# Peptides against a protein of PDB entry 5IXI, part 139

Target 1, 141 residues: chain A of PDB entry 5IXI
Amino acid sequence: TPLLDASSLEYLFAQGQYDLVKCLAPIRDPKTEQDGHDIENECLGMAVLAISHYAMMKKMQLPELPKDISYKRYIPETLNKSIRQRNLLTRMRINNVFKDFLKEFNNKTICDSSVSTHDLKVKYLATLETLTKHYGAEIFE

## One batch from the design tools (peptide; made by RFdiffusion4, then SolubleMPNN)

Design b2_p30_6_s4 (from b2_p30_6, 15 letters changed)
Fold by OpenDDE base, seed 3:
Structure b2_p30_6_s4 (fold): chain B 141 residues (1-141), chain A 30 residues (1-30)
Amino acid sequence: as target 1 above (141 residues)
Amino acid sequence: SAEERLAEFEKKYEELHKKYSKKLTEALTS
């Protein structure tokens, strides 16, 4: 497992977020309907990681985040468009589940543990490698 | 160690991710 210094990790994390959202690192094609759901759930999980990282960097907790906080800016634009095309009830359910996920993650991982921004970046990049078609460079292998 | 702490974090994250992935799937199929 190669050791990345803080500067390199910070750069890769920032670039990885940009590439994922802008679809420069496109997500892999689903092989089944369930696989499609798994891919979507991985993206939403990455949004939780990214938002939590943002909050930690800004020295904020979840109650201090904007009331309209959502996954929209932290998932691939193509996926965001897909979700927007679903009916209102489904979108509301997704949003509620996501908010609950973010809340529990914050309470049990950020507030009640020694998790650092470093850990969040590592997990984010590792997930990105498995999720995208071409991005994986085995940085953490 | 840092590696052990990271492993514990990843385990907790995966457990939560699994839990809410089920809820998300249920939301889509309901």
Scores: peptide ipSAE 0.599, ipTM 0.918, DockQ to the pose 0.689
Fold by OpenDDE base, seed 1:
Structure b2_p30_6_s4 (fold): chain B 141 residues (1-141), chain A 30 residues (1-30)
Amino acid sequence: as target 1 above (141 residues)
Amino acid sequence: SAEERLAEFEKKYEELHKKYSKKLTEALTS
């Protein structure tokens, strides 16, 4: 695959986030119920990556993140709509698990300086390529 | 090297993602 310089990677990461959230790069169709859960899990993981990247760029530590931080603005709008349609208890559980995921991720990677913004962008785009129908063919193939 | 650091990060992320994917799946199915 082609080597991406810093500016290209920055552009692709920004565009990729926009395309995912706005469903311009639609996520792949689930083959089974479990596959659907896997897709949702990948999306929520990508939200962790995106939020952590944002926090790093803003020089924010985890305790400085807003208490109402949410995955809602960092996942496909269609998935967000789907989650909102689920019962309150399920939504609460999802929120709690996500917040714990974000917390542990930051404690084990971001806070110990074991990861860079570059690493986050690469992982995000790589995941995006596997998650969406047609996106990123020329980037990682 | 940069490649080694990236690989290490990816390993850590995958471990956490796997852990919380199980928890998320439980949240979705319960």
Scores: peptide ipSAE 0.601, ipTM 0.919, DockQ to the pose 0.677
Fold by OpenDDE base, seed 5:
Structure b2_p30_6_s4 (fold): chain B 141 residues (1-141), chain A 30 residues (1-30)
Amino acid sequence: as target 1 above (141 residues)
Amino acid sequence: SAEERLAEFEKKYEELHKKYSKKLTEALTS
């Protein structure tokens, strides 16, 4: 399988984000309660990747991101609805943990200039492939 | 190489992801 060029990777990344959020590429069914947590964690991690990619493309620094930035637009809509059904304290905790995750990720990885937008797309698509039920396009060698 | 840099990034990401996954799990189970 030939390696993807930059244009193809950009397309697949954009399509993958759309498919994940709109549940066109539905996430896999949890095998256990802990597996359900793992799936949720993966989705939130993908939100961090997507937001960081956006910030890099727009040449935005972390302080320039809105304080109310959230995972809501970057995770499957079904998962977002599930989270919204949880109690206020839990939702607050999730928000805080996510914000801290995003902050530390950007500070230790993005701001270190050790990561490119290419790397983010690769990791995102690789995670998407393992997270969803049917997604698999032999993107990488 | 680019591949080596990618591998290093993936390692760092997984470490952070693991850290905050634990925090998220704690938030859900507390």
Scores: peptide ipSAE 0.600, ipTM 0.918, DockQ to the pose 0.717
Fold by OpenDDE base, seed 2:
Structure b2_p30_6_s4 (fold): chain B 141 residues (1-141), chain A 30 residues (1-30)
Amino acid sequence: as target 1 above (141 residues)
Amino acid sequence: SAEERLAEFEKKYEELHKKYSKKLTEALTS
């Protein structure tokens, strides 16, 4: 049973996005190299959730979104800086994979009308709790 | 119910996330 009402959830989702990107809620330290990859993958997944939420709120299809929309504004700034330091080919591959992820997510979840903005916010916040060092919020009873 | 729909969504998301996490890991390490 959800503990948060709609207003509280909206607030926490907005604040959570800001805190993640600005590193006010810093991501946890990786325990291994693979753990580091998992953390990055989770961040990119959260970018998919955030962009999809934005699109739903604006009642826009993905092709209607600005071309410059990418993971860059939706991941921790530290991670974004790290990705920028990688070579061009790697960055291109990351972009392509992310775009495919976003497209398939939209086709299989958003387009079937079975997913709500509420669901996206819940999943986002739940993931945020697992990613960050000290962030925590009780969403469900 | 809303909870059931959420659970189904989470399942779908996790499946997709798993798929693309593999691809993303490959991209990050390439």
Scores: peptide ipSAE 0.600, ipTM 0.919, DockQ to the pose 0.661

Design b2_p30_7_s1 (from b2_p30_7, 16 letters changed)
Fold by OpenDDE base, seed 1:
Structure b2_p30_7_s1 (fold): chain B 141 residues (1-141), chain A 30 residues (1-30)
Amino acid sequence: as target 1 above (141 residues)
Amino acid sequence: EIKFWSVEEFMERFRNDLSTVVPVQKATRY
């Protein structure tokens, strides 16, 4: 794995979040229906990482975060639009599963300091490389 | 490949939970 100093990692993480959400680094095309489902799950996972990183940087636990926090601003805009077009029950289920998982992730991983902001950035960028068509091809192998 | 065991375990549970709740069919994106 390549060596990244703290400044470079911080820059790449910020740019990576922007590129994913704005679809400047578009997600890869699904090969099957299941692959498409897996891609969506990975995107929601990226939102967990991004939100957790934000909370840690602000020294806030999940109960201290705004009640309206959601995945919507942390996933590709195309996926967000797709989810909004799904039926009400499906949207409610996605939201509930996401919030429940985020709470558990925060309590079991962030609160006990088993995951650092450094780890979140590295995992985010590594996943971004596999999730998108072109991003990070020269950085990660 | 960079792996973090605790993160990987939670992410696997996350994917499994979503898979049981929201089966989806996706077309290719352009």
Scores: peptide ipSAE 0.293, ipTM 0.676, DockQ to the pose 0.050
Fold by OpenDDE base, seed 4:
Structure b2_p30_7_s1 (fold): chain B 141 residues (1-141), chain A 30 residues (1-30)
Amino acid sequence: as target 1 above (141 residues)
Amino acid sequence: EIKFWSVEEFMERFRNDLSTVVPVQKATRY
């Protein structure tokens, strides 16, 4: 595993976010229904990481974030479209679970400085490598 | 595999909660 300096990590993190959302690095194909759900969960997790990183970089805590913050701009566009096609109750549940998780994650991890922006970027890229097709294989082998 | 215990704990709970959105037979992957 190569050692990435701070600048390289920052670049890859930014690029990875763009590639994931724009589906330039498409998510892997699910092998089962549960696998599909796991993939979606991971994508939502990626949104948490991205939002948390943004908040930390801006010296913001969750109460200072927009109350309407959501995963929509931080997940693959294909998944976002899929979620929007689901019934209202399902969408509401996804949103509620996401918000609850983000709150707890922020309160118990970010607010405690247990996780740094560096950690978030590493976790994001590591997850991206497992989530997408052949992305970052040279970095995380 | 890069793991952060505290983060993974939260993520596991996150995954479990999201799994309740659509009732399916849960299978552990991680």
Scores: peptide ipSAE 0.289, ipTM 0.672, DockQ to the pose 0.054; fails the geometry check
Fold by OpenDDE base, seed 5:
Structure b2_p30_7_s1 (fold): chain B 141 residues (1-141), chain A 30 residues (1-30)
Amino acid sequence: as target 1 above (141 residues)
Amino acid sequence: EIKFWSVEEFMERFRNDLSTVVPVQKATRY
């Protein structure tokens, strides 16, 4: 397992976000219905990480972010399309759960600085490896 | 009902993942 410097980590993090959203690194196939739900949750988690990293880099707290911030730009496009096909009530619930989680997570990243941008990138890439079919195995194994 | 992990659960996994990855140079560039 190779060591990564800061520049390499930054590159991989940026590329990983692109690959996930554009489905160039497709998410793994669900083994069960519950696994499918877990995969969706992990994708939402990836959005939390990406948004939090963005906010920290811009020196912005969550209230300073656009109020319409959502997971839509930070999850696989295929998943986003799937969610949009669900009923309004479900979509509202997903949005509310995400925003509540993001708010609380923000308190532990930007507010109390318990998580650094470095940590967010590492967590993102580590999750990306487990979430997608073959991406990043050579980095963390 | 839409279920999502708690922040505490997520943070626990977060910290666990951080402890198992290859060390990366921590540098503030921005």
Scores: peptide ipSAE 0.370, ipTM 0.741, DockQ to the pose 0.310
Fold by OpenDDE base, seed 3:
Structure b2_p30_7_s1 (fold): chain B 141 residues (1-141), chain A 30 residues (1-30)
Amino acid sequence: as target 1 above (141 residues)
Amino acid sequence: EIKFWSVEEFMERFRNDLSTVVPVQKATRY
């Protein structure tokens, strides 16, 4: 069973974010329509984790984040392009759901400190392994 | 229809996923 120390975890987390967004680690192909929705949700979840990690590292609470904070910089570029092609109502819903989720999640992470930056990294990498086609084979058994 | 998890559902999966990892300064997945 692979062991990841703190420094390795930090590196892999940073690289994983880059690989996901730049589609160097492409997301897996959906098996069904529902699977496609699940994949999109997982990507949005990855954005929540990344933003929350950033906020915690900067010791910054949600109200201190820029008002224009969004998932756009934290999801695969291909998915971002797909979302931009959807109608206004759909995009508004995605934005609202994401912001509401981020707010509540941050209350349980930054405010309550029930989740650490370490936990966020682990969750991110674990999700990345299942979300992408070939990533993580050497990291987790 | 776009459906996203509740934070409760997400946290449940989060906890379940972390339960397979050693809860120390390093990560070990079982």
Scores: peptide ipSAE 0.364, ipTM 0.738, DockQ to the pose 0.440

Design b2_p30_7_s2 (from b2_p30_7, 19 letters changed)
Fold by OpenDDE base, seed 5:
Structure b2_p30_7_s2 (fold): chain B 141 residues (1-141), chain A 30 residues (1-30)
Amino acid sequence: as target 1 above (141 residues)
Amino acid sequence: EMKFWTVDEFISKFEKDINTVVPKYKATKY
């Protein structure tokens, strides 16, 4: 695979986010119910990565982020629609778990500089490859 | 019941993936 410069990596990361959310890079079909659950977890993980990257780039801690920053804008629209169809308690649970996870992740990684923006982009793109049907295969093979 | 990863599990996988993938970008210039 060819090496990427910083600009190329930034572009791929930005485009990857767009493709994932807009379902231009559709997530893979679940093989089982558990696999479907794993896919949803991966999508939420992608939201964690994207939001964390955003926070780092803006030099903001999570409490400083706009309150409208949620997983909803960082996961596939199809999944977001699916979640909206679930009962209120489930939706509240997902939201609370995600918020708590994001805070803890930030405290354990971003705050101590154990993870860089570069790492987040690479992890995002690598996960995108495994999460979606065919995206980025030529980049990471 | 939906069960999400623990942060530690996620970080562990994160680090493993980074250690595997990042070497491909050794020459990345910022």
Scores: peptide ipSAE 0.428, ipTM 0.799, DockQ to the pose 0.449
Fold by OpenDDE base, seed 3:
Structure b2_p30_7_s2 (fold): chain B 141 residues (1-141), chain A 30 residues (1-30)
Amino acid sequence: as target 1 above (141 residues)
Amino acid sequence: EMKFWTVDEFISKFEKDINTVVPKYKATKY
């Protein structure tokens, strides 16, 4: 596999976010119900990575981010539509869990400088390869 | 019902991926 320089990694990360959200790189089909849940978790994880990267690049702490920040703009549009169709209590749970998770993740990694923007991009792209149908083979092979 | 990872589980998987799975995608740091 080819080695990437910093500029290439930055480009791929930006394009990967766009492709995931716009479903240009569609997520893989679930093999089982549990696999479907795992896929959704991975998508929410991608949102954590993207938001954390944004915060670090802007040198902002998470409490300084807009109050309406959420996973909605950082997950596949198809998944976002699916979540919006779920009942209110479920949506509230997802929102609360995500916000609390993001805060704790930031405290344990970002604020501690144990994770860099480079690590976030690498993790994002690696996850994108396993999460989507075709992305990895087209870019890294 | 859907259950999301704990932060510790997520971080653990993150570290494992960075150390054992993701190296092939790592870019040179300047």
Scores: peptide ipSAE 0.421, ipTM 0.804, DockQ to the pose 0.476; fails the geometry check
Fold by OpenDDE base, seed 4:
Structure b2_p30_7_s2 (fold): chain B 141 residues (1-141), chain A 30 residues (1-30)
Amino acid sequence: as target 1 above (141 residues)
Amino acid sequence: EMKFWTVDEFISKFEKDINTVVPKYKATKY
């Protein structure tokens, strides 16, 4: 395995976020309906990680973040489009669930410093590799 | 119905991945 120093990890994390959102690293094809749901959940999880990392880097708690922060800018654009095509109640549910999740996650992790930005980046990249088709194939061996 | 995992489940999986599943992705902090 290649040596990943702090700067390399930071770079890969930033690039990974861009690749995921812009679908340069497309998410894998679902094998089943449940797998599809799992993929979507993983994408939402990626948003949680990204937002949490942002908050931690800015030394901000979630209540200090913009009130309109959401998953929309932190998930694959294709998934975002898909969600937007769903009915209003579904979209509201997703939004509410995500917000509640993010808040609780922050309270249980960021607030008590149980998770570091390093952990978030590692988890993000690891998930990115499993979530996408071939991302990191040349980097992670 | 789409169901999202609980925070506790997510955290558990998170910790598991960091500590067990994803050691090869760990990087130096310094």
Scores: peptide ipSAE 0.423, ipTM 0.801, DockQ to the pose 0.478
Fold by OpenDDE base, seed 1:
Formats: sequence, structure tokens, C-alpha cells
Structure b2_p30_7_s2 (fold): chain B 141 residues (1-141), chain A 30 residues (1-30)
Amino acid sequence: as target 1 above (141 residues)
Amino acid sequence: EMKFWTVDEFISKFEKDINTVVPKYKATKY
């Protein structure tokens, strides 16, 4: 059972984001096609967590975020490249679904303070442990 | 076709995961 202080948790969260996006912590291999879809959903969920954390730290609501904020910078580069290879309609759907999801998530959690930055970091790291091949095995057991 | 979660599904899983993961840590000092 680890003992974390605020600085350690902040460091792990920052490093975890970098490792996921840069594929230093590679995504686990899908066992089935449905498992592959679940993995991609988890990655998009990680983007939701990262963007929400960013917004909270900057004390900005989603309407105040720059228009260039999207999932593209917060998912593994390999997945981003894969999505870019899909047809235009699919890419538009993913973008629209993500934006709508992020807005609704913000309204239901961030705006009413039901989710803290601490919760976002813990959820992010816990998901990272199960989403990637071997990251955080010693920390989360 | 890839089908993303509903927000309610995501929040439900979020809360369940937090309830199982956070107790594993002795303390987080802020």
C-alpha cells in the first residue's frame, strides 16, 4: 500500500500522460475486435480525464477552452494515427461524439464539484495500469 | 462501428473505480 503525497501524485499523473501519449507505456494488445473497441474507448476516456483536469487547473469551463482542444493530443499517438486513416464521416462522428460527451461530462461532474482533480488523477493512473501492458504494476498491484 | 460510452456509464464506472482504488492508498497529502 503506497503512501503518496500531493507532489508525488502530481508527478505520476504528469508522467503517465506523457507515457501514454508518446506510447512509452504501450496499450495492451486486444484479444478480440470488441476488446479493441473497448481499448479505444478507454483511451478516449483518458482524454476526457486529462482535458477535464487541465480545465480545472486553469479554472476554465469548457466553453472557455480554446477551440483547438481535442482528444488528438491526449490519446496514444498510434491511436491518433489510426483514427486519421479512417474515412471522413467516421472521423467527424468521433469528433462530435467526443465533444458532446465532454460537454455533458463537465455539466454532470465538474460544474457541481462532484469530481475533484484528485479523483481525476487517481482514476487516470488506475486506468493506465489496466490499459497498458505493464505500467504501474508495482504501484497499484 | 465504434460505439462510445454514455456519460452515465462512464460516471458509474468512474465512481466504482475510485471507491476501489482510493482506499488502497494510506494518505495523500495536499
Scores: peptide ipSAE 0.429, ipTM 0.814, DockQ to the pose 0.460

Design b2_p30_7_s3 (from b2_p30_7, 17 letters changed)
Fold by OpenDDE base, seed 2:
Structure b2_p30_7_s3 (fold): chain B 141 residues (1-141), chain A 30 residues (1-30)
Amino acid sequence: as target 1 above (141 residues)
Amino acid sequence: SMKFWSVEEFIEKFREQIETVVPVEKATRY
């Protein structure tokens, strides 16, 4: 269970997003090549959470989301640069899968009011703890 | 219980669906 009140959770979520993107909370070092790919996928997952939270806060339904919505501003800048250096087909695949997953996830968030912004913040911060090097503060029990 | 995927389930979907490496690199691993 979270040890934080609502205001603290809101603050940490906002700060956590900034820290992740700006690499102030750097992502953990990969132990293997496969681990590196897993880390990248986790970062993309973080983008899904962040975007979904944004959409919910703005009361935007899935069809109302910008068609150009992208992970680019919601993942570590270092990873974004890395992805941009990959070939077009790879980038297109990432974009397509990301959009499909975002759509599916949003069906359970925006379209299905069963998921709250609170849930998204908790999952974001919990993932941030495991994804980054030094962010592992005891926030949840 | 959570009303959507757990963190692990969430990540597993990305592991299965998103390939961040080029096909040549993927072919060398799989």
Scores: peptide ipSAE 0.237, ipTM 0.630, DockQ to the pose 0.041
Fold by OpenDDE base, seed 1:
Structure b2_p30_7_s3 (fold): chain B 141 residues (1-141), chain A 30 residues (1-30)
Amino acid sequence: as target 1 above (141 residues)
Amino acid sequence: SMKFWSVEEFIEKFREQIETVVPVEKATRY
């Protein structure tokens, strides 16, 4: 794996978030129904990483974050639209599970300082490379 | 936990939590 300095990593992380949400780096095509669900879960995981990074940069814990914070602005716009078209109960379940996972992740990472912003960026970019069709193919192996 | 999850471990944990609540097969809307 290539060595990335702090400036390069910061740039790539910012660009990667933008590319994922705006679908400039489109997510890979699902091969099966289960694969489609896996892709969606991976996208939601990306939102956890992005929100956690935001919270750490602002020196805020999850209870201090705005009450309306959600995955909606941190996942591909196409997926966000798809989720909004699902029935109310499904949307509620997705939201609740996401919030529970985010809370657990916060307790195990941000609160105990077990992870750094550097670590979150690396994991985000590594996941982005496998989740999208072509992004990062020349950088990550 | 003192050890942060690998990317694969993190995603697997997330998948497990989501799949226990959200149905595996979702109907497509026409």
Scores: peptide ipSAE 0.234, ipTM 0.621, DockQ to the pose 0.043
Fold by OpenDDE base, seed 3:
Structure b2_p30_7_s3 (fold): chain B 141 residues (1-141), chain A 30 residues (1-30)
Amino acid sequence: as target 1 above (141 residues)
Amino acid sequence: SMKFWSVEEFIEKFREQIETVVPVEKATRY
């Protein structure tokens, strides 16, 4: 189990978000069609974590977040481009499910002190390690 | 103690609920 101090964790979390979105840490290649779907779901999960972390840091509850909050700024740019090319019904479904999931998750993070910003950062980085091709090999043992 | 979804649980919830390419008509798992 790696030991990271608070400052190191903060840095890694910030850099990890940037690398994921800008595709500097590219997502892994899908092995099958189903694996491709799993990768997309994982990316959307990363968006939930990032947004929730932002809300907690700003001491802002979900209803106080801008109504236009979406996954678009928090997923790989390549995936965002792909989603925008899908039909309206598919995009609506993704948006609705994402918002509902975000709401439920935030009820258990912002409204419930059972999850901390530290936990979110750790989960984000752990997921990033498995989601991307070569990231995090030296961070987590 | 911490009540936190494991990475596996978290991902499984997304797998069950989102399924980004599944037709809306079949997405009754939510």
Scores: peptide ipSAE 0.234, ipTM 0.622, DockQ to the pose 0.043
Fold by OpenDDE base, seed 5:
Structure b2_p30_7_s3 (fold): chain B 141 residues (1-141), chain A 30 residues (1-30)
Amino acid sequence: as target 1 above (141 residues)
Amino acid sequence: SMKFWSVEEFIEKFREQIETVVPVEKATRY
């Protein structure tokens, strides 16, 4: 398992985000209905990490981010399409839950400096490896 | 209805994972 320098980590993090959203690194197939739910949660978690990283890099607090910020730009396009096909109440709930989660995550991690941008990148890439079918094997194996 | 993680659960797993990384290391496998 090779160590990654800062520049490599930054590159991989950026590329990983692109690959996830564009489905170039497709998410793994759900084994069960519950597994499918877990996968969606993981994707939303990835959005939390990505947004938090963005906020930290821009020296912005979450309230300073655009109020319309959402998971939509940070999850696989296929999943986003699936969510858009769900009923209005479900979509509203997902949006609200995500926003609340993001806020609470920020309060309990970023605000108290318990999480760094480095930590976010590591967590993102590690999760990406487990979330997608084949991604990261060359990097972490 | 879709139920997202509790923040505490997510943070706990997150912290557990990142704590395995040696501070002096730039990146390592978890």
Scores: peptide ipSAE 0.263, ipTM 0.690, DockQ to the pose 0.448; fails the geometry check

Design b2_p30_7_s4 (from b2_p30_7, 16 letters changed)
Fold by OpenDDE base, seed 4:
Structure b2_p30_7_s4 (fold): chain B 141 residues (1-141), chain A 30 residues (1-30)
Amino acid sequence: as target 1 above (141 residues)
Amino acid sequence: SMKFWSVEEFIKKFEEDLSTKVPVYKATKY
């Protein structure tokens, strides 16, 4: 069973974000169309986790976050490119849904202090393991 | 069309994942 200290977990979380966004840890191939949607949703969820972690680390609430913060910097670049190729209405919908989700998630978790930065990191890495093809093969068991 | 998680669904899965993954991904604060 893996045992990580806080510093290692922080490092893995940071590196995991980088690997996901830069597609160094490529997301898994979808098995079906619905699976593809699930993968995209998971990626957006990863963005929620990353942004929430950032906010918590900075001791900031969503209104205090940079106005331009969005999922775009926190999802795989390939997915971001894919989304950019979709029609305007779809992109607007994704943006609105994400912002609403982030706000609601913040209100129900961050504001309530029901989720810690540790929880976010663990969830992020756990999801990264299942979301990507081979990431964590050396670490995860 | 693409449908995103509900927050409740996401939180539920979040908690489930934590409960199942914490034993595997144990972190200490040393």
Scores: peptide ipSAE 0.391, ipTM 0.816, DockQ to the pose 0.464; fails the geometry check
Fold by OpenDDE base, seed 1:
Structure b2_p30_7_s4 (fold): chain B 141 residues (1-141), chain A 30 residues (1-30)
Amino acid sequence: as target 1 above (141 residues)
Amino acid sequence: SMKFWSVEEFIKKFEEDLSTKVPVYKATKY
């Protein structure tokens, strides 16, 4: 596997976000109920990475981000639809847990400059390999 | 119901993935 230049990594990261959200790179089928929960957690983790990357590129901290920023725009559309079908209390819990997680992640990584935009791209693309059915097969398999 | 993982666990896996995937995804600057 060849090394990527900066422009190629930027392209792959942008395309990967689009493919995940639009389900062009569909997430893998769960093997168990717990596996399904793990998949959903990974998707929410991808939203954390994407939002953190956005914030860093805009040179904004989380308290400065628009209030309408949510995981909803950064997860697979199929999962977003599934979450919207759940009861109000469950949806509120997901929203609160995600917001708290994002805040804590930002405090421990982004604010400390321990994680760069490069790291976020690498982690995002690496997760796509395991989260989706066929992503990267032509390159890494 | 869904239990989201802790930030500590997430960061741990993040670091582990970076250590193994950086050689594959490492980008050079020109």
Scores: peptide ipSAE 0.391, ipTM 0.816, DockQ to the pose 0.427
Fold by OpenDDE base, seed 2:
Structure b2_p30_7_s4 (fold): chain B 141 residues (1-141), chain A 30 residues (1-30)
Amino acid sequence: as target 1 above (141 residues)
Amino acid sequence: SMKFWSVEEFIKKFEEDLSTKVPVYKATKY
């Protein structure tokens, strides 16, 4: 008997995305300013994973995704609000860097079939464990 | 100024995390 069957993994991945974005699984408090930057990077990484998973499930290539595809709907709402309060140039930079990263990530992983949707879910949940305060305690302890 | 991951660094950590967490999900098959 597996620890998690496929349906359970699918559920946890879906629920985890919801919990992260809605801050039901709040991100951990930064210990330092640099830690805060690392947390934001991890959140953006979660967006990369979520979007890539979505694209794979829909059998879509990046150019086929909506023009407004962004990290905004895939990161904690609190972080999204924080970013929106930053100056225009900073926001533009974040947007551009994210888009470039997403493209490069997909080219080096998804397009090469080196990463599966299963891998994305596992990575996502594993990151949730470390990124949030208490998520996954009963599963990963 | 926020500096985001390099893709190489991100992928490296991705692989490391997968290897660590594989036992939890190894039996999950599609």
Scores: peptide ipSAE 0.389, ipTM 0.804, DockQ to the pose 0.437
Fold by OpenDDE base, seed 5:
Structure b2_p30_7_s4 (fold): chain B 141 residues (1-141), chain A 30 residues (1-30)
Amino acid sequence: as target 1 above (141 residues)
Amino acid sequence: SMKFWSVEEFIKKFEEDLSTKVPVYKATKY
């Protein structure tokens, strides 16, 4: 595995977020319908990681986060468009499930400092490798 | 019909990934 310093990891994390959202690192093709659901779940998970990292860096609790923070800015644009095309009830369900998940995740990890910003970056990049086409293979080889 | 996984499952996978995929890094920050 390559040697990374803190600055390099910070850069890769920031660039990875951009690449995922802008689809410069496109998500892998689903092999089955269930695989498609898993991919979407992973994307939403990436949003949880990104938002949690943001909150930790800003020393903010979830209720203190700006109202405009949602999964929409932290998932691939293609998936965001897909979700927006779904009916209102589905979109509302996704939003509610995500909000509850984010809250519970932060309560069980961020609040007791069991997960660090470093851990979030590593997890994000590791997931990015498996979630996208050929991205990040060199990072963990 | 997407079913989001549980936080427990997510955290479990998180910990497993950290145990196997943590890169070697320096503490220095620039």
Scores: peptide ipSAE 0.387, ipTM 0.803, DockQ to the pose 0.362

